# Peptides against a protein of PDB entry 5D63, part 86

Target 1, 292 residues: chain A of PDB entry 5D63
Amino acid sequence: SLRRGIYHIENAGVPSAIDLKDGSSSDGTPIVGWQFTPDTINWHQLWLAEPIPNVADTFTLCNLFSGTYMDLYNGSSEAGTAVNGWQGTAFTTNPHQLWTIKKSSDGTSYKIQNYGSKTFVDLVNGDSSDGAKIAGWTGTWDEGNPHQKWYFNRMSVSSAEAQAAIARNPHIHGTYRGYILDGEYLVLPNATFTQIWKDSGLPGSKWREQIYDCDDFAIAMKAAVGKWGADSWKANGFAIFCGVMLGVNKAGDAAHAYNFTLTKDHADIVFFEPQNGGYLNDIGYDSYMAFY

## One batch from the design tools (peptide; made by RFdiffusion4, then SolubleMPNN)

Design b2_p16_2_s4 (from b2_p16_2, 9 letters changed)
Fold by OpenDDE base, seed 5:
Structure b2_p16_2_s4 (fold): chain B 292 residues (1-292), chain A 16 residues (1-16)
Amino acid sequence: as target 1 above (292 residues)
Amino acid sequence: MPDITDPEVLQATKTA
């Protein structure tokens, strides 16, 4: 079963992703195929899948950028029916915005079926061009048509997954206590994380004993990421991953506050030094406390 | 030794 999370949804046949055109929040905004760049944010192409309670394999798909939902126009079962962004809610009963998402016959990709019409999200003609039509189209779960098969690349982690990644890291002190602040986290590419750091003004900030030292830098970075998230995305129900750690060195005579994020594969953490913008696998401290 | 999870320890021992 597909887990709740933020997904980049890519066609199985051509290098095209499900894109809300111009990221517009207007009702009826076309959802189209569009090129994407791996390991980037792909702003208009992120979708929060929210599972519907007591309805097997059924979700709403909220565009992260616009805060609008994937919507089959008039819920029509006619092949070629437009799929658009439309205002909605995560737990709507509107069948135009309910999507059953299950594995395709190949066991790797997914198909996206409208709950009401039973038609499938289709990249029309497998067109790889930017702006290519995405529509509801007749199909079956076992059909091998790549126009209706989609890879769901998860761009977020649950708090449990983040906790597991931390637990695997060798630079965790035996006294470690972690505090989880949210349930689902968009994991940023390092380039984006770094850009937020740059835009925060931290690169120009001066270390000053106690009054603006490691904890101030680390908290400022977390605050900057939080603000970036709030300013960048209209969808709710997720956070942007940026952790704060307190650590002690091996000798036990020095402590430090720093940030951390997750690696690209979400399996591990990487430490981030907000005083210089560096990413490190070993920051020289073992964490005894984190919040994220 | 004081508990290293105590915020006072961080303040006392942090150097950067």
Scores: peptide ipSAE 0.033, ipTM 0.673, DockQ to the pose 0.100
Fold by OpenDDE base, seed 4:
Structure b2_p16_2_s4 (fold): chain B 292 residues (1-292), chain A 16 residues (1-16)
Amino acid sequence: as target 1 above (292 residues)
Amino acid sequence: MPDITDPEVLQATKTA
């Protein structure tokens, strides 16, 4: 079953993603096919899938940028019915905004069925052009039509997944204690993470003994990421991944505070030095504490 | 516990 999370939803037939046009929060904003750039944020193309309690395989899909929800216009079962962004809530009972999402017959892609109409999200004619129509369309779960098949590329991790990634890292001290602050985390590409770092002013910040040293840099980075998240996205129910660690060196005679994020595949952590913006697989310290 | 504010360690990591 599909897990709660943030997804980039890509058509199985053509290189097109489900896009909320212009990221607009207006009711009735078209959801369209649009090109995407791999390993980037793809701002208008991120969707938070929230599972509906006690309704098997059924979700709301909240656009991260607009905070609006995928909505089948009037819940119509007519083929070609518009799919739009519309105001809503994560646990709505409105069947126009409830989507049953299950694996297609190929076992890799998903189909997205409107709970009420039983029609499927369809990239009309498999059109790969920007702004191509996405609509509700007649279909069945077992059909192989790629117009109705979608890859769900997960862009977030749960706190448990993050915890697991930390636990298998070789640079964790035996006394390690982690403190989880949120439940689901959007994982940023390094380029975006670095840009936040640059925009924070930290690159120009001066190290000063005690008054503004490693812990201040690390906390400032986390604060910058938090603010960036709040300023960038209208959806709720997730955080932006940016951890803070305290570590001790192998000799046990020095310690450091630093940041960390997750690798592209979300399987591992990578350390980030907020004093210079560097990414390191080994920062020279073993973490005895983290919060993220 | 080692001091996380160790100036020698921190200065070595700062590039600016």
Scores: peptide ipSAE 0.027, ipTM 0.703, DockQ to the pose 0.110
Fold by OpenDDE base, seed 1:
Structure b2_p16_2_s4 (fold): chain B 292 residues (1-292), chain A 16 residues (1-16)
Amino acid sequence: as target 1 above (292 residues)
Amino acid sequence: MPDITDPEVLQATKTA
């Protein structure tokens, strides 16, 4: 079954993603097909899938940018019914905003069925153009029509997945203790992570003994990422991944504070040095503490 | 084990 998380939802037939037009929070804003760039944020194309308790395979889909929800207009079962952004809540009972999401017959893509109407989210005519209509359309779970098949590319990790990635890293001290601050984390591309670092002013910050040294840089980076998240997204129920670590060197005579994020495949961590903006597989320290 | 409050240990210099 589909896990709670943030997804980039891509059509199985053409290189088009489910896009909330202009990221608008207005009720009735069209959801459309739109081009995307792999390994980028794709601002209007991220959706938080929240599973509905006790309703199998059923979710709300909240647009991360607008904070509005995928909504089948009037819950109509008529083919061609508009799918729009609309105000809502994560655990709504409104069937216009409830979506049953299960694997298609190909075993890799998903189909998105409106809970009430039983119609499916359809990229009309498989149109790959920007602004192409997405609508509710008649269909069945076993049909192979790519207009109604979607890849759910997970852009976030659970705290458990992040914990597992850390545990696999060889640069963790035997006394390591991790502290999880949130439940679900949007994982940023390095380019975005770096841009936040640049915008934070840290590149111009002066190292000063004790008063503004490694721990201050690391905490400032985490704060910058947190602020970026708050300023960028209207949806709630997730955080932006940015960890802080304290580590000790092999000789045991030096310590350091630094950041870390996850690799693209979410399987490993990569260290980030906030004093110079570098990404490293080995920062020269073994972490004895992290929070993220 | 180093503590973040230990000035004798946690004194990494800026690398750039």
Scores: peptide ipSAE 0.031, ipTM 0.713, DockQ to the pose 0.081; fails the geometry check
Fold by OpenDDE base, seed 2:
Structure b2_p16_2_s4 (fold): chain B 292 residues (1-292), chain A 16 residues (1-16)
Amino acid sequence: as target 1 above (292 residues)
Amino acid sequence: MPDITDPEVLQATKTA
């Protein structure tokens, strides 16, 4: 079963992703195929999949940028029916916005079936051009047509996954206590994380004993990431991953506050020093506390 | 040993 999370949804046949055109929040905004750049944010191409309770394998898909939902126009079962962004809610009962998402016959890609019409999200003609039509189209679960097969590249982690990544890290103190602040986290590319750091003013901030030292830098970074998230995305129900840690050195005579994020594969954490913008696998401290 | 989660310990030991 597909997990709740933020996904970049890529066609299985051509290098095209499901894109909400211009990221517009207007009702009826076309959802189209569009090129994407791997390992980037792909702003208009991120979708929060929210599972519907008691409806097997069925989700709403909220565009992260616009806060609107994938919507089959009039719920029509006619082949070629437009798929658009439309206002909605995560747990709507509107079948126009309910999508059954299950593995295709190839076992790696997914098909996206409208709950009401039973038609499938289709990249019409497998067109790889920017702005290519995405529509509801007749199909079956067992068909191999790549126009209706989609890779769900997970761009987020659950709090449990983040917790597990932390637990696997060798630089965690035996007394570690972690505090989970949210349930689902968009994991940023380092380039984006660094840009937020730059824009925060932290690169020009002066370290001053106690009055503006490691904890201030670390908290300021987290605040900057939080603000960036709030300013960048209209969808709710997720956070931007940026952790704060307190650590102690091996000798036990020095402590430090720093940040951390997740690696690209989401399996590990990497430490971030907000005082210089450095990423480190070993920051020289073992964390006894984190919140994220 | 003092609790290393104690703010006093952090203030005393942080170096950066």
Scores: peptide ipSAE 0.029, ipTM 0.669, DockQ to the pose 0.100

Design b2_p16_3_s1 (from b2_p16_3, 9 letters changed)
Fold by OpenDDE base, seed 1:
Structure b2_p16_3_s1 (fold): chain B 292 residues (1-292), chain A 16 residues (1-16)
Amino acid sequence: as target 1 above (292 residues)
Amino acid sequence: PVYSSTDPALLAAAAA
């Protein structure tokens, strides 16, 4: 039921998220509870959930920052067993790194059960302090203990979801053709998207007829986001969402190249003008081609 | 088509 994707995983009882301490890639790095800031990246707190083929509701959880995986130490079923980051692979058979994730009895939060031990990821004592222990703990699927209930805030979209968002936008030309480059996309907050734009040097780039105009700006933004992704995250199997569109105006006598990203709810696209860093619901063109 | 755009200053003004 849980879709493949990148999640911010938040405790149902206290404002604490599952955090890989210091984002370290070292084997045995503690996974801990830590405070978070909504609508920000929360660098050490993003997890790529990869569903295991032919094993119902079971995933590996890769920390986006470190590229390591959530691991129940020694696969022990003892209450209080450490949950750590550890090297692994997305489709491992190691039950220490396999997690069955299903809805809790409240129908909104999830519980995270280790596939082998059948114990659950537990924010010990519901401690809301930074660095609070997260451990495997005995439990059942129907228990209401919020220490073992987690909200999965989806931070990414599938290519299909992105495609759907584009399809329902009113500024798409009848001849539109989209080209999907990746399967899953981390969707950035606008503030982060803008910061990448700023750091790219594009704000200081000079528009020059043909030699450096709209298409150059749009592609440069796409490249900057791609580089940011590569430089920022050690996990693989996802991309950073930043689209390029080619559009034509209503009169059909002008063409433009521009960017787009997804809205916060992932249901719509918003256009981004890389020449000025503006976000627009209507950029004045209808897209006949996009790649993202 | 040949792709071109207005000067960024003009784009900014239009978006304002």
Scores: peptide ipSAE 0.039, ipTM 0.678, DockQ to the pose 0.120; fails the geometry check
Fold by OpenDDE base, seed 5:
Structure b2_p16_3_s1 (fold): chain B 292 residues (1-292), chain A 16 residues (1-16)
Amino acid sequence: as target 1 above (292 residues)
Amino acid sequence: PVYSSTDPALLAAAAA
């Protein structure tokens, strides 16, 4: 079963992702195929999949940027029916916005079936051009048409997954206590994380003993990421991953506050020094406390 | 009490 999370949804046949055109929040905004850049944020191409309670394998798909939902126009079962962004809610009963998502016959990609019409999200003619039509189209779960097969690249982690990544890191103190603030986290590429750091003004901030030292830098970074999230995305129900740690050195005579994020594969953490914008696998401290 | 400090290497770099 597909987990709740934020996904980049890529066609199995051509290098095209499901894109809400211009990220517009207007009802009826076309959802189209569009090129993407791996390991980037791909702003208009992120979808929060929210599972519907008591309806097997069925989700709403909220565009992270616009806050609108994937919507089969008029719920029509006609082949070629437009798929658009439309206002909605995560747990709607509107069958135009309910999508059954299950593995395709190849076992790696998914098919996206409209709950009401039973038609499938289709990259029409497998067109790889930017702006290519995505529509509802007749199909079956078992057929191999790549126009209707999609890879769900998970761009977020649950709090449990983040916790697990921290737990297996070697730079965690025996007294470690972690505090989970949210349930699902968009994990940013380092380039985006760094840009937020730059835009925060922290690169120009001056270290001052006690009054603006390591903890202030670390908290300021987390605040900057939080604000960036609020300002950038209209969807709710997720946070942007940025942790704060307090750590102690091996000698036990110094403590430091710093940030951390997750690696690309979400399996590990990487430390971030907000005083210089550096990423480190070993920051020289073992964390005894984190919140994220 | 909770202690906080800056990495000596960072301080050295800032002073340079």
Scores: peptide ipSAE 0.035, ipTM 0.689, DockQ to the pose 0.130
Fold by OpenDDE base, seed 2:
Structure b2_p16_3_s1 (fold): chain B 292 residues (1-292), chain A 16 residues (1-16)
Amino acid sequence: as target 1 above (292 residues)
Amino acid sequence: PVYSSTDPALLAAAAA
């Protein structure tokens, strides 16, 4: 079963992703196939899948950028019916915006079936061009047509997954206590994380004993990431991953505050030093406290 | 507890 999370949804047949054209929040904005760049944000191509309670394998799909939802126009079962962005809510009862998402016959990709019409999200003709039509189309769950098969590349982690990643790290103190602030986290590529750091003003901030030192830098970075999230995305129900840790050195006579994020595969954490923008596998401290 | 930067390189850079 597909988990709640943020996904980049990529066609199984061609290098095209489900894209909300121009990231527009206008009702009726076309959802189209569009090229993407791996390991980047792909701004208009991120979708928050929210599972509908008591409706098996059924979700709303909220475009992260626009805050609008994937919508089958008029809920029509006609092949070629437009799929658009439209205002909605995560737990809507509107079948135009309810999508049953289950594994395809290949066991890796998914098919996206409109709950009401029972038609499938289809990259028409498998067209790989930017702006290619995505429409509702007749199909079956067992059909092998790649036009209707989609990889769901998970771009977020749950709080539990983040917790597990932290727990696997060797630089965690035996007395570690973690405090989870949110439920789902978009994980940024390092380039984006670094850019936020640069834009925050922290590179030009002066270290000053006690008044503006490690804890201030670390908290400022987290605040900057939070603000970036708020300024960048219109969807709700997720956060941007950026942790703060308090750690003690091996000698136990010094403490440091620093940041951390998740690795690309979401399985591990990497430490980030907000005083210099460096990423480290070992920051020289063992964390006894984190919040994220 | 008191938290401060303990990295010598960071301290040196801050003092400059």
Scores: peptide ipSAE 0.089, ipTM 0.711, DockQ to the pose 0.120; fails the geometry check
Fold by OpenDDE base, seed 3:
Structure b2_p16_3_s1 (fold): chain B 292 residues (1-292), chain A 16 residues (1-16)
Amino acid sequence: as target 1 above (292 residues)
Amino acid sequence: PVYSSTDPALLAAAAA
């Protein structure tokens, strides 16, 4: 079954993603097909899927940017019914905003069925143009129509997945202790992570012995990412991934504070040096403590 | 362990 998480939802037939038009929080804002750029944030095209307790395979879909929810207009079962952004809550009982999401017959893509109407989210006519209509449409789970099949590209990790990625990294000290601060984390592309670093002022910050050294840089980076998250997204229930580590060198005579994030495939971590903006597979230290 | 911080120059030297 689909896991709780943040997804970029891409049509199986054409290179179009489910987009909340202009990222607007207004009720009735059209959800449309729109082009996307791989390995970027795609601001208006990220959706937090929250599973409904005790309702199999059923979710709300919250737009990360607007904080509004995918909504079938009037819950109508008529083919062509608009799908819009609308105010809501993660655990609503409103069937207009409840979506049963299960694998399609191809075993890779998903279909998105409205819980109430039993119609499916449909990229009308498979239109690949920006602003193409997305609507509720009649269908079946086993039908092969690509207009109603969607790839769910997971853009986040759970705390458990992050923990597992850290655990498999070879640069972890035997005394390692990790502290998990949140439950679900949006994992940023390196380009975005770097841009936050640049915008933080850290590239221009002067290293000073003890008073503003490695720990200050590492904490400042985490603070910058946290603030960026708060300022950028209206949805709640997730954090932006940016870790802090303390590590000891192999000789045991030096220690360093640094950052880390997850690799593109979310299977491993990569170290980030906030003093120079570098990404490293080996930062020269083994971590004995992390919080993220 | 002894906590010895690094600066960009030290990091650059280590990477070389």
Scores: peptide ipSAE 0.038, ipTM 0.686, DockQ to the pose 0.125

Design b2_p16_3_s2 (from b2_p16_3, 8 letters changed)
Fold by OpenDDE base, seed 4:
Structure b2_p16_3_s2 (fold): chain B 292 residues (1-292), chain A 16 residues (1-16)
Amino acid sequence: as target 1 above (292 residues)
Amino acid sequence: PVHSSTDPALLAAAAA
């Protein structure tokens, strides 16, 4: 079954993603097909899937940017019914905003069925152009029509997944204690993570003994990412991944504070030095504490 | 020990 998380939803037939036009929070904003760029944030194309308790394989889909929800207009079962952004809540009972999401017959892509109408999210005519209509359309679960098949590219990790990634890293001290702050984390591309670092002013910050040293840099980066998240996204129920670690060197005579994020495949962590913006597989310290 | 960022080797490696 589909896990709770943030997804980039890509058509199985053409290189087009489900896009909320202009990221607008207005009711009735069209959801359209739009091109996307790999390894970028794809601002208007991220959707938080929230599973509905006691309703199998059924979710609301909240646009991360607008904070509005995928909505089948009037819940109509007519083919060609508009799919729009509309105000809502994560655990709504409104069937216009409830989507049953299960694997298609190919076992890789998903189909997105409106809970009420039983019609499917359809990239009309498989149109690959920017702004192509996405609509409710008649279909079946076993049909192979790529207009109604979607890849769900996971852009977030659960706290458990992050914990597992940390546990696999060889640079964790035997006394390690991790503290999880949130439940679901959007994982940023390095380019975005670096841009936040640049915009924070940290590249120009001067190291000063104790008064502004490694821990200050690491915490400032964490704070910058948190603020960026709050300022960038209207949806709730997730955080932006940025960890802080405290580590000790192998000799045990030096300690450092630094950041970390997840690799692109979310399987591993990579260390980030906030004093110079470097990404490292080995920062020269073994972490005895982290919070993220 | 107190936390420090004065290791030139660490900073050099991170910048590479």
Scores: peptide ipSAE 0.236, ipTM 0.764, DockQ to the pose 0.164
Fold by OpenDDE base, seed 2:
Structure b2_p16_3_s2 (fold): chain B 292 residues (1-292), chain A 16 residues (1-16)
Amino acid sequence: as target 1 above (292 residues)
Amino acid sequence: PVHSSTDPALLAAAAA
């Protein structure tokens, strides 16, 4: 079954993603097909899927940017019914905003069925043009129509997945203790992570012994990422991944504080030195503590 | 040990 998380939702037939037009939070904002750029944020095209307790395979889909929810207009079962952004809540009972999401017959893509109408989210005519209509349309779970098949590319990790990635790293001390701050984390491309670092002012910050040294840089980076998240997204229920580690060198006579993020495949971590903006597979320390 | 940075001079050189 689909896990809670942030997804980029791409049509199985054409290179088009489910896009909230202009990222607008206005009720009735069209959800449309739109081109996307791989390995970028795709601001208006990220959706937080929140599973509904005790309703199998059923979710709300919150647009990360606008904080509004995917909504079938009037819950109508008519083919061609508009799918829009609309205000809502993660655990709404409004069937206009409840979506049953299960694997399609191909075993890779998903179909998105409105819980109430039983119609499916459809890229009308498979139109790859920007602004192409996305609508509710009649269908079945087993048919192969790519207009109604969607890849759910997970852009986030759970705290457990992050924990597992850390545990696989060879530069974790035997005494390591990790502290999980949030439940779900949007994982940023390195380019975005670096840009946040640049914009934070850290590149121009002066190292000063103890009063503003490694721990200050590392915490400042995490704070900058947190602020960026708060300023960039209107949805709640997730964080932006940026870890802080405390590590000790092999000799045991020096300690360092630094950051880390996840690799693109979310399977591993990479260390980030906030004092110079460098990404490293080995920062020269073994982490005995992290919080993220 | 206290938490300290790597050599600032080395960091500066790497960033340049």
Scores: peptide ipSAE 0.253, ipTM 0.783, DockQ to the pose 0.154
Fold by OpenDDE base, seed 3:
Structure b2_p16_3_s2 (fold): chain B 292 residues (1-292), chain A 16 residues (1-16)
Amino acid sequence: as target 1 above (292 residues)
Amino acid sequence: PVHSSTDPALLAAAAA
């Protein structure tokens, strides 16, 4: 079954993603097919899938940018019915905004069925052009039509997944204690993470012994990421991944504070040095504490 | 030990 999380939803037939046009929060904003750039944030194309309790394989889909929900216009079962962004809530009972999402017959892609109408989210005519119509369309779960098949590229991790990634890292001290702050985390591409670092002013910040040293830099980076998240996205129920670690060197005579994020595949962590913006597999310290 | 680090310029030089 599909896990709760943030997804980039890509058509199985053509290089087009489900896009909320202009990221607008207005009711009735068209959801369209649009090109995307791999390993980028793709602002208007991120969707938080929230599973509905006690309704098998059924979700709401909240656009991360606008905070509005995928909505089948009037819940109509007619082929060609518009799919739009519309105001809603994560656990709505409105069948216009409830989507049953299960594996297609190919075992890799998903189909997205409206709970009420039983029609499927369809990239009309498989049109790969920017702004192509996405609509409800008749179909079956077993049908192989690529217009109705979607790859769900997971862009977030749960706190449990993050915890597991940390546990796999060899640079964790035997006394390590981690503290989870949130439940679901959008994992940023390094380019975006670096841009936040640049915009924070940290590259121009002066290191000063004790009064503004490693811990100040690491906390400032986490604060900058938190603010960026709040300022960038209208959806709730997730955080932006940026950890803080405290570590001790092998000799036990020096300690450091630094950041970390997750690798592209979300399986491992990578250390980030906020004093110089570097990404490192080994920062020279073993972490005894983290919060994220 | 207290948490400390080198100056960013020194860190950059060491990484180069």
Scores: peptide ipSAE 0.248, ipTM 0.784, DockQ to the pose 0.158
Fold by OpenDDE base, seed 5:
Structure b2_p16_3_s2 (fold): chain B 292 residues (1-292), chain A 16 residues (1-16)
Amino acid sequence: as target 1 above (292 residues)
Amino acid sequence: PVHSSTDPALLAAAAA
């Protein structure tokens, strides 16, 4: 079953992603095919899949940017029915916004079926052009038509997955205690993470003994990421991944506060030094505490 | 120990 999470949804046939046009929150905003760039944020192309309790394999799809939901216009079963962004709620009973998402016959891609109409999200004619129509279209679960097959690339991690990534890291102290703040985290590309760091003013901040030192830098970075998240996305129910760690060196005579994020594959953590914007696999400290 | 920057490069950069 598809896990709750944030997904970049890419067509199986052509290099096109499901895009909410202009990221607009207006009801009826077209959802279209659009090009994307791997390892980037792809702003209008991120979807929070929220599983519906007691309805197997069925979700709402909230556009992360607009906070609106994937909506089959009037719930029509007619081929070519527009799929749009529309206001909604995560646990709606509106069948126009309920999508059954299961693996296709190829075992890697998914098909997205409207719960009510039983039609499928279709990249019309497999058009790879920017702005290509996405519509409800007749189909079956076992058909191999790539117009209706989608890769769900997970762009977020659960708190449990983050916890597991930390646990695998060799730079964790035996006394480590982690504190989970949220349930689901969008994992940023390093370029975006760095840009937030730059925009925070931290690169120009002066280290001052105790009054503004490592812990202040690390907390300021986390605050900057939090604010960036709040300012950038209209959807709720997720956070932006940015951890704070407290660590001690091998000798036990020095301590440091620093940040960390997840690697691209979400399996490991990478340390981030907010005083210089550096990413390190080994920051020279073993973490005894983290919150994220 | 209290938490502080121990990397000379960090201190140098901050002082510049």
Scores: peptide ipSAE 0.248, ipTM 0.791, DockQ to the pose 0.143

